# Designs tried in a protein design run: peptides against a protein of PDB entry 7AE7. Part 63

Target 1, 321 residues: chain A of PDB entry 7AE7
Amino acid sequence: KVYKDLREFLEVLEQEGQLIRVKEEVNPEPDIAAAGRAAANLGKNQPAVFFEKIKGYKYSVVTNVHGSWQNHALMLGLDKNTSTKDQFYELNRRWDKFPVPPNVVKREAAPCKENVIDKDINLFEILPLYRINEQDGGFYISKASVVTADPEYPDDFNKLNVGTYRIQVKDRDRVGIQALAMHDIAVQLEKAEAENKPLPIAITIGNNPLVTFMASTPVGYNQNEYEFVGALQDGVPMDIVKSDLYDHLYVPAGSEVVLEGHIIPRVRTVEGPFGEFPGSYSGARLQCEVKIDRITHRTNPIFENLYLGIPWTEIDYLMAL

## One batch from the design tools (peptide; aimed at target 1 D136 V270)

Design b2_p24_1_s3 (made by RFdiffusion4, then SolubleMPNN; from b2_p24_1, 16 letters changed)
Fold by OpenDDE base, seed 1:
Structure b2_p24_1_s3 (fold): chain B 321 residues (1-321), chain A 24 residues (1-24)
Amino acid sequence: as target 1 above (321 residues)
Amino acid sequence: MEYDEVEKENQRRNAEAEAAFLAK
């Protein structure tokens, strides 16, 4: 089975008993994190947790989408009871199908383009933002697939990077992004900053689960994550669409929210601290700042965010495969 | 909570984190 978007995957998770729906209004803090921890304590079969109503916000949050081996099996379109061994075997088999080029769809065919905000940008109106951990330096977007390109080779599709980075919300239209030297985005940013130019960026939220998986999986600088998604879909291309602001950036057609903007060249602001793992905080650092210039989103967008709980975090599963 | 209140809380947290960072 192949999923076009997050919603199709969430439907399957719910059908398979791998999603808990919280219908009661919750407080962003501490209820989201608390409910995630409670779900994790239900045993090895950790469900996704979908919060329909969040106090102060219009839209929903889902966490722990990748938070179990059952969810990973389902992501691969396998039986939820598929052994970890067999999941790895199948993943490796499909990996060898790389590259599977994506389909570029028209703007009108892309669900992520249903709504546009191009003025008076306010992230708080679109995303039910919260602190993942009590001591976080602010609100975080922790499960975004961030799209950037090589500014020297913007038309080289093989250099298009889709990665997962820690993103702190700074204000209504600005985010801090952790771009470490080991990340492909850092290479691209270095090139842009050498010329004192902005780096175009698209921060995509709520994707096909294989996009999120590949965005968290390191690949070569000259390899496109979307072509691996097609491979992991057993040869079925994924659908991408051109970003609104940039001809050279492509986003998943089914993204719940797309934040388009630019990394401000040669600007560093304090980002963090962030509780990356239970009981451990990464300190505050000087990090890059992104200006958000445009938002596109699906009607009633779902904010997919990372679950960071005990004993297992969602990231443990994302990195384990 | 209105968006303005949430935003103010985020601003407060960011400012506290920045102050703590600069104090090191």
Scores: peptide ipSAE 0.405, ipTM 0.885, DockQ to the pose 0.759
OpenDDE base, seeds 2, 3, 4, 5: peptide ipSAE 0.357, 0.039, 0.029, 0.033; ipTM 0.867, 0.425, 0.407, 0.523; seed 5 fails the geometry check

Design b2_p24_1_s4 (made by RFdiffusion4, then SolubleMPNN; from b2_p24_1, 15 letters changed)
Fold by OpenDDE base, seed 1:
Structure b2_p24_1_s4 (fold): chain B 321 residues (1-321), chain A 24 residues (1-24)
Amino acid sequence: as target 1 above (321 residues)
Amino acid sequence: MEYDEVEEKNKERNAAAEAAFLAK
């Protein structure tokens, strides 16, 4: 099975008994994190948790999408009871199919383009933001696939980077992003900042689960994560579409939300703390700041965010194999 | 990597994560 988007995957999770729907209105805090922890306490077969109604918000949240070996097997289109060993060997077999180039679809064919916000940007109107951990310094977008390119080689598709980064919401149209020196985005940002230029960015939320997986998987600077997604789909290309603001940035066609903007050159602001792992907080740091200039989103967008309540967390499963 | 190496890595990660969680 290949998934076009998050919604097709959530449907399969639900069919397989790997998704719990919370139908009652919940408070963003503490109910989302509490329900995630409660789901983790169900044992090894941790389901995704879908919150249909969040008080003060219009849209839904889903957490723990990758939060079990069953969900990981289903992501690969395997039986949910496939052993971790068999998942490993199948993943490696498919990995060797790289590169599988993506399909570039027309804007009108991309679900992520159903709605546009190009003025009065307010992230709180689109994303049901909450503190993941009680002591977090703010609201985090923790499961986004962030798209950037090499500003020196913007037309080199092999240098297009899709990565997962810690993102704190700073204002209605501002986010802080943690770009560590080991990340490809940091190399690209360094080049932009050397010329005092903004770095174009697209922050994509609620993707095909293999996009999220590959965005969390280190690859070479001259390797495109989308071409690995096609490999992991056993040779079926994924669908991408040009961003609205930048011809050189491609986003998953099925993204629930796309935040398009730029990293402000040579600006650093305080970000954090954030509970990256259970029992540990990374302290406040000076991080890059992104201005959001445009949002595109699916109708009734689902905010996919990371579950971080009890080990193993989603990040552990995303990095396991 | 061989699967056995991945399995050991994951066991170590689990043990560390559980220890950190219980220490909170």
Scores: peptide ipSAE 0.364, ipTM 0.867, DockQ to the pose 0.019
OpenDDE base, seeds 2, 3, 4, 5: peptide ipSAE 0.292, 0.045, 0.008, 0.042; ipTM 0.844, 0.408, 0.298, 0.577

Design b2_p24_2 (made by RFdiffusion4)
Pose (drawn by RFdiffusion4):
Structure b2_p24_2 (pose): chain A 313 residues (1-149, 158-321), chain P 24 residues (1-24)
Amino acid sequence: KVYKDLREFLEVLEQEGQLIRVKEEVNPEPDIAAAGRAAANLGKNQPAVFFEKIKGYKYSVVTNVHGSWQNHALMLGLDKNTSTKDQFYELNRRWDKFPVPPNVVKREAAPCKENVIDKDINLFEILPLYRINEQDGGFYISKASVVTANKLNVGTYRIQVKDRDRVGIQALAMHDIAVQLEKAEAENKPLPIAITIGNNPLVTFMASTPVGYNQNEYEFVGALQDGVPMDIVKSDLYDHLYVPAGSEVVLEGHIIPRVRTVEGPFGEFPGSYSGARLQCEVKIDRITHRTNPIFENLYLGIPWTEIDYLMAL
Amino acid sequence: MYADSIAYAKESLKEAEEELAERE
């Protein structure tokens, strides 16, 4: 099976006993992060945890989506009990199907274009943002796929919420931004960027794939789907930016020129906190989202947690 | 998170705030 969006994958997870629904209202902190750690601590057949009610928020959160070999195998469309070695072989075989060009769809057909917010941008009205770890510098979006511009790149970068319409980003960790970053800051021009949240599991998996192999990212997702192209749609504001047609939330924005502010600290996969450093800020100019969006976020702590599964094979 | 990294995280925040104030 191939998943057009996060919601089909969550359906499969729930049918397979790999998704737990939390119906009672929970507080943002520390409840969501504590549940993410506990789900990771179950050791075997760790499920995704779906929070339907978060105090003070309108929408729902899902966590630990990738956080088990069962979830990982279901992401690949295999039986949930497929061994880790067999999943490795299946990924090795599909790796060679690269490239599979994506299908570009019309705006009216992309579920991520159901709702538009073009003014008075407020991330908190859409995303139930919360603190992941006690010493984090702020509320983080820890599982976004970021699109920048064959020269289109998708990657995962931790994003700290600074204001209702502003976030932080480590721009010098996106090694295609940094030739356009010099030109843009030198000329005081903004650099367009797209932040996608709540994606097809293979899109997130591709976004965590090593940068050393300069692939075409979306064309790699078609390879992981064993030759089935993925659907992408053009962003509202920037014609050279394409986002997954099924994303739950799309934040279209730009990197603010000549602005450096304190970002962090935040958790890193080796199990420790990073330090606080001066980093770039991104202004959100537009939000498009599916009706009743789902905030797919990720808990990160002492290994093994969901990030290890996203990096392993 | 590993507890030995907490001291560094707190100290690095003060250093980064000082550096930002110097640039302003």

Design b2_p24_2_s1 (made by RFdiffusion4, then SolubleMPNN; from b2_p24_2, 11 letters changed)
Fold by OpenDDE base, seed 4:
Structure b2_p24_2_s1 (fold): chain B 321 residues (1-321), chain A 24 residues (1-24)
Amino acid sequence: as target 1 above (321 residues)
Amino acid sequence: MDPASVEAARESLRRAQEELAELE
């Protein structure tokens, strides 16, 4: 089984009994985090949790999408009871198919382009934002696949980077992004800032689960994560589309939400703290600031966000493969 | 999870929400 988008994956998770649907209206805090913890306490077969109604918001949240070995098996299109060993074997077998180039689809064929917001941008109208941890310094977008390019080689598709970064909401149309020196985005930002230029960025939310997986998997600077997604789809290309603002940035065609904008050159603002692990907060740091200039989204967009709980977090499963 | 485990999880979640709503 290959998934075009998050929705096809959530349907399979629900059919396989790996998704809990909360139909009752919840408070964004503390109920989303509490519900995630309750789901984590169900044992080894942790389901995704889908919140249909959130007080004060229009749209839904899903969390813990990658939060179990069963969900990872299903992500690979395997039986949910496939052993961890057999999942690793299959991952390695498919990895050898790299590169599998993506299909570039037309704008009209991309579900992420169904709706456009290009003025009066307010992230709170599109994303049901909440604190993931009680002591978090703000609202985080913690499971986005962030697309950037090398500003010296913008047309080199092999240097197109799709990575996962910690993103704190700063304002209606601004986010802080944690670009560490070990991240490919930091190399690209350094080049842009040397010339005092903005770095083009697309922050994509609610993707095909293999896009989210590959965005969390370190690859070489001259390797494209989309070509690995095609490999992990057993040689089936994924669908990408050009961003609206930038001809050289490509986003997953099926993304629930795409935030297009730029990293402001030579600006640093306070980001954090964030509870990356229970009882371990990364302190506040000066990090980059992104201006959001355009949003595209699917009708009734689903906000996919990371679950962080004890004893195993969703990130532990994403990094363990 | 089996359907019974999913329903038990939903019920546990509902109870946790009810307890939280009583504390507000």
Scores: peptide ipSAE 0.013, ipTM 0.423, DockQ to the pose 0.020
OpenDDE base, seeds 1, 2, 3, 5: peptide ipSAE 0.007, 0.017, 0.016, 0.000; ipTM 0.408, 0.501, 0.513, 0.286; seeds 2, 3, 5 fail the geometry check

Design b2_p24_2_s2 (made by RFdiffusion4, then SolubleMPNN; from b2_p24_2, 12 letters changed)
Fold by OpenDDE base, seed 3:
Structure b2_p24_2_s2 (fold): chain B 321 residues (1-321), chain A 24 residues (1-24)
Amino acid sequence: as target 1 above (321 residues)
Amino acid sequence: MKPESVEYARRSLEEAQRKLAELE
């Protein structure tokens, strides 16, 4: 089984009894985080939690999509009861198929292009934002696949980076991003800032689960994460589409939301604190700031966000494979 | 997921909602 988008995966999770659907209206705080903690307490078979209605917002939230070994097996198109050993064996077998180049689809064929917002941008109208942890200094987008390129080699597809970074919402059209020196995005940003130029960026939310997995998996600077997604799909190419603002950035065709913009050169603003792990908060730091210039999104977009629960957070599963 | 687990999650959510209502 190969998934084109998050929605196809959520359907399979629900069919396999690995998704809880909350149909009643919930408060964004503390109900989303509380339900996540409750799901984590269910033991090793942690389901995804899908919130259909959130007070004060128009759209839905899903959490804990990667939050169990069963969900990881299903992500690979395996039986949900596949052992961790057999999952690793299959993952390694498929990894050797790299590279599998993606298909570039036309704009009109890409679900992420169904709706466009290019003026009066307000992230709160598109994303049901909430505090993940009680002591968070703001709202976070914690499960985005962030697309950037090398500004010296914008046409080199092998240098296109798809990574996961901590993103704090700063304003209606601004986010802070944590770009650490160990990340490929930091190399690209350094090159842009050396020339006092903006770094083009596309922040993609609600993707094919293998895109999210690969965005959280370190690869070489000259290796494209989309080509690994094709390998992990057992040789089936994934679908990508050109961004609206930039000819050199490609996003997953099935993304629920795409935030297109730029990192403002040589600007640093306060970001944090954020509870990355239960009981551990990273302090506030000066981080990069992104201006959002354009949004594309599917009709009734699903906001996929990270669940942080005790023990075995969703991130622990993403890092353990 | 076992039916008992779904009910536990629902109850946990309701308890969280009640605690919030007590803080308002």
Scores: peptide ipSAE 0.009, ipTM 0.381, DockQ to the pose 0.024
OpenDDE base, seeds 1, 2, 4, 5: peptide ipSAE 0.006, 0.009, 0.007, 0.005; ipTM 0.365, 0.440, 0.354, 0.353; seeds 1, 2, 5 fail the geometry check

Design b2_p24_2_s3 (made by RFdiffusion4, then SolubleMPNN; from b2_p24_2, 10 letters changed)
Fold by OpenDDE base, seed 5:
Structure b2_p24_2_s3 (fold): chain B 321 residues (1-321), chain A 24 residues (1-24)
Amino acid sequence: as target 1 above (321 residues)
Amino acid sequence: MDPASIAAAKESLEKAKAELAALE
């Protein structure tokens, strides 16, 4: 089984009994985090948790999508009871199919383009934002696949980077992003900042689960994560679409929300603290700031966000490979 | 997850909500 988007994966998770649907209205805080902890207490077969109604917000949230080995097996289109050993074997077998180039679809064929917001941008109208941890310094987007390119080689598709970064919401149309020196985005940002130019960026939320997985998996600077997604789909290309603002940025065609904008050159603002692990907070730091210039989204977009609870956390499954 | 585990998770969530509402 191959998934075009998050929705097809959530349907399979629900059919396989790996999704809890909460139909009752919840408070963003603390109910989302509390429900995630409750789900984590169910043992090794932790389900995703889908919140249909969130007080004060129009749209839904899903958490813990990658939060178990069963969910990981299903992501690979395997039986949910496939052993970890067999999952690794299959992952390695498929990895040898790299590169599998993505299909570039027309704008009209991309679900992420169903709606456009190009003025009066307010992230709180699109994303049901909440504090993931009680002591977080703000609202975080913790499971986004962030797309950037090399500003010196913008047309080199092999240098297109899709990564996962800590993103704090700073304002209605601004986010802080943690671009550490070890990340490919930091290399690209350094080149842009040397010329005092903005770095184009697309922050994509609610993707095909293999996109989220690959965005969390370190690859070489000259390797495209989308070509690995095609490999992990056993040679089936994924669908991508050109961004609206930038000819050289491509986003997953099925993304629930795409935030298009730019990293403001040579600007640093306070970001954090954030609870990266239970009981461990990273301190506040000066981080880059992104201006959001355009949003595209699916009708009734689902906000996929990371669950951070008791071990094993969702991050452990995303990084364990 | 089996239906019993789903029911237990829902019950745990409702209990957590009730405990939180009592703290407000």
Scores: peptide ipSAE 0.016, ipTM 0.425, DockQ to the pose 0.021
OpenDDE base, seeds 1, 2, 3, 4: peptide ipSAE 0.012, 0.014, 0.000, 0.016; ipTM 0.446, 0.459, 0.323, 0.486; seed 3 fails the geometry check

Design b2_p24_2_s4 (made by RFdiffusion4, then SolubleMPNN; from b2_p24_2, 16 letters changed)
Fold by OpenDDE base, seed 1:
Structure b2_p24_2_s4 (fold): chain B 321 residues (1-321), chain A 24 residues (1-24)
Amino acid sequence: as target 1 above (321 residues)
Amino acid sequence: MKPESVEAARASLEKALAELEALK
């Protein structure tokens, strides 16, 4: 099976008994994190946890979407009981299909374009933000697929990067992003900052599960993650749409939320600490800052965020294949 | 996961939420 969006995947997870739906209103803190820990105590077959109602927020949160080998098998459209060995075999078989170019859909056909916010931007009105760990230095967006391009070659689709980075919410319309030197975004940012120019960015949240997987998988600088998504879909192209602000940035057509903006050149602000693993915090550092200039979102957007429980975490499953 | 495991997970989650509510 191929998934167009997060919602189609969540439906399959629910059908397969790999999703728990929490219908009662929860507090964003500490209930979401505590519920995640409770789900982690189920062992290796951890379900996704969908919180329908969060006190003080309008929209829902889902966590632990990739948090088990069963969920990973289902992501590949395999039987949930497929062995890790057979999952790896199938992943490798499909990887050889690269490149599979995406379909560019019209704006009107893209669910991520259903709603637009271009004034009075407030991330807290769109995303049910919470501290993932009690000791976190703020609210994090941890499963975003971040789209950037080479500012020297903006029209080179092969240099379009879709990556996963630690993102801290700094203000209503600002986020800090951890761009490490090993990330393609850091190379692109360096080029933009050399000219004192903003780097265009689209932060996409709540994608089809293979986009999230590929955004977490290192590829070559001249390789497009969307073309790997098509390969991992066994040769079925994924659907992308042009961003609203930038002709050279393409986002998943089915994204729940798209934050369009720019990295402010030569600005660094304090980011962190963040609990990447239980009992392991990456310290506070100076990181780049993104201004959000436009939001597009699906009606009733689902905020997909990482669950960071006792190992195995979602990160472990995203990095294990 | 078997449906029984989902219900056990739900019950565990509900219990955890109730314990958190009792700490308020």
Scores: peptide ipSAE 0.019, ipTM 0.506, DockQ to the pose 0.020
OpenDDE base, seeds 2, 3, 4, 5: peptide ipSAE 0.017, 0.016, 0.025, 0.007; ipTM 0.533, 0.495, 0.502, 0.400; seed 4 fails the geometry check

Design b2_p24_3 (made by RFdiffusion4)
Pose (drawn by RFdiffusion4):
Structure b2_p24_3 (pose): chain A 313 residues (1-149, 158-321), chain P 24 residues (1-24)
Amino acid sequence: KVYKDLREFLEVLEQEGQLIRVKEEVNPEPDIAAAGRAAANLGKNQPAVFFEKIKGYKYSVVTNVHGSWQNHALMLGLDKNTSTKDQFYELNRRWDKFPVPPNVVKREAAPCKENVIDKDINLFEILPLYRINEQDGGFYISKASVVTANKLNVGTYRIQVKDRDRVGIQALAMHDIAVQLEKAEAENKPLPIAITIGNNPLVTFMASTPVGYNQNEYEFVGALQDGVPMDIVKSDLYDHLYVPAGSEVVLEGHIIPRVRTVEGPFGEFPGSYSGARLQCEVKIDRITHRTNPIFENLYLGIPWTEIDYLMAL
Amino acid sequence: SDYEDLMAALEEEAWAEAAAEAAA
């Protein structure tokens, strides 16, 4: 099976006993992060945890989506009990189907274009943001796929919420931004960027894939789907930016020129906090989102947690 | 609070390190 969006994958997870629904209202901190750690601590058949009610927020959160070999196998469309070695072989075989060009769809057909917010941008009205770890510098979006511009790139970068319409980003960790970053800052021009949240599991998996192999990213997702192309749609504001047609939330924005502010600290996969450093800020100019969006976020702590599964094979 | 003091100290360290790298 192939998933057009996060919601089909969550449906499969729930049918397979790999998704737990938390119906009672929970506080943002530390409840969501504590549940993410506990789900990771179950050791075997760790499920995704779906929080339907978060105090003071309108929408829902899902965590630990990739955080088990069962979830990972279901992401690949295999039986949930497929061994890790067999999943490795299946990924190795599909790796060679690269490239599979994506299908570009019309705006009216992309579920991520159901709702538009073009003014008075407020991330908190859409995303139930919360603190992941006690010493984090702020509330983080820890599982976004970021799109920048065959020269289109998708990657995962931790994103700290700074204001209702502003976030932080480590721009010198996106090694295609940094030739356009010099030109843009030198000329005081903004650099367009797209932040996608709540994606097809293979899109997130591709976004965590090593940068050393300069693939075409979306064309790699079609390979992981064993030859089935993925659907992408053009962003509202920037014609050279394409986002997954099924994303739950799309934040279209730009990197603010000549602005460096304190970002962090935040957790890193080796199990420790990073330090606080001066990093770039991104202004959100537009939000498009599906009706009743789901905030797919990720807990990160002492290994093994969900990030290890996203990096393993 | 203790958390606010910690965040303030890390901010001061980040600016000091950036000033030292600009001087080098």

Design b2_p24_3_s2 (made by RFdiffusion4, then SolubleMPNN; from b2_p24_3, 11 letters changed)
Fold by OpenDDE base, seed 1:
Structure b2_p24_3_s2 (fold): chain B 321 residues (1-321), chain A 24 residues (1-24)
Amino acid sequence: as target 1 above (321 residues)
Amino acid sequence: SARDERLAALAAEALARAAAEEAA
């Protein structure tokens, strides 16, 4: 089975008894984190948690989408009871199908283009933002697939990078992003900053679960994560669409929310702290700042965010493979 | 499912406890 978007995956999770729907209105804090922790205490068979109504917000949140081996099996389109060993075997078998080039769809065919915000941008109107951990220095977007390109080779599709980075909301139209030297985005940013130019960026939220998986998986600088998604789909291409602002950036066609903008050159602002693991906070750091210039989103967008429960976090499942 | 109902109940109980702790 192949999924075009997050919604198709959430439907399967619900059918398989791997998604809990909370229909009652919840407070963004502390309720989302508390319910996540409650779900983690259910042992190895942790479901996703879908919050339909969040006080003060218009849209929904889903957490713990990748938070179990059952969810991971379902992501691969396998039986939910597939052993970890067989999941690894199947993943490795499919990996050998790389590259599987994506399909470029028309703008009109891309669900992520259903709505546009190009003025008076306010992230709080689109994303039900909350503190993931009690001591977090702000609101984080922790499961975004961030799209950037090599500014020297913008038309080289093999250098298009789709990565997962720590993103703190800084203002209604600004986010901090952690671009570490080990990340491909840091190489691309260095090239842009050498010329004092903005780096074009698309921050995509609520994707096909294999996009989120590949964005969290290190690949070579000259390898495109979308071509691995097609491989992991057993040779079925994924659907991508051109970004609205940039001809060289492609985003998943099914993304719930796409934040298009630029990294401001040679600007660093304080970001953090953030609880990357239960009881472990990274200190405050100087990080890059992104200006959001345009938002596209699906109608009633779902904010997919990371669950950081005890003892196994969603990151542990994403990194274990 | 009976599991989902139990989990929804546990989530609701966790939420109610968190709200009570914040109100205290």
Scores: peptide ipSAE 0.025, ipTM 0.595, DockQ to the pose 0.018
OpenDDE base, seeds 2, 3, 4, 5: peptide ipSAE 0.022, 0.020, 0.026, 0.024; ipTM 0.597, 0.574, 0.635, 0.568; seed 4 fails the geometry check

Design b2_p24_4 (made by RFdiffusion4)
Pose (drawn by RFdiffusion4):
Structure b2_p24_4 (pose): chain A 313 residues (1-149, 158-321), chain P 24 residues (1-24)
Amino acid sequence: KVYKDLREFLEVLEQEGQLIRVKEEVNPEPDIAAAGRAAANLGKNQPAVFFEKIKGYKYSVVTNVHGSWQNHALMLGLDKNTSTKDQFYELNRRWDKFPVPPNVVKREAAPCKENVIDKDINLFEILPLYRINEQDGGFYISKASVVTANKLNVGTYRIQVKDRDRVGIQALAMHDIAVQLEKAEAENKPLPIAITIGNNPLVTFMASTPVGYNQNEYEFVGALQDGVPMDIVKSDLYDHLYVPAGSEVVLEGHIIPRVRTVEGPFGEFPGSYSGARLQCEVKIDRITHRTNPIFENLYLGIPWTEIDYLMAL
Amino acid sequence: AWLEEEVEKQREKIEKLREETWEE
């Protein structure tokens, strides 16, 4: 099976006993992060945890979506009990189907274009943002796929919420931004960027794939789907930016020129906190989202947690 | 030291913004 969006994958997870629904209202901190750690601590058949009610927020949160070999196998469309070695072989075989060009769809057909917010941008009205770890510098979006511009790149970068319509980003960790970053800051011009949240599991998996192999990213997702192309749609504001047609939330924005502010600290996959450093800020100019969006976020702590599964094979 | 102070200020600000959004 192939998933057009996060919601089909969550449906499969729930049918397979790999998704737990938390119906009672929970506080943002530390409840969501504590549940993510506990789900990771179950050791075997760790499920995704779906929080339907978060105090003071309108929408829902899902965590630990990739955080088990069962979830990982279901992401690949295999039986949930497929061994890790057999999943490795299936990924190795599909790796060679690269490239599979994506299908570009019309705006009216992309579920991520159901709702538009073009003014008075407020991330909190859409995303139930919370603190992941006690010493984090702020509330983080820890599982976004970021799109920048065959020269289109998708990657995962931690994003700290700074204001209702502003976030932080480590721009010098996106090694295609940094030729256009010099030209943009030297000329005081903004650099367009897209932040996608709540995606097809293979899109997130591709976004965590090593940069050393300069692939075409979306064309790699079609390979992981064993030859089935993925659907992408053009962003409202920037014609050279394409986002997954099924994303729950799309934040279209730009990197603010000549602005460096304190970002962090935040957790890193080796199990420790990073330090606080001066990083770039991104202004959100537009939000498009599906009706009743789901905030797919990720807990990160002492290994093994969900990030290890996203990096393993 | 200065970075630590800025971090604390940011934490207070982001919690405040969240509470103001709830009131609205």

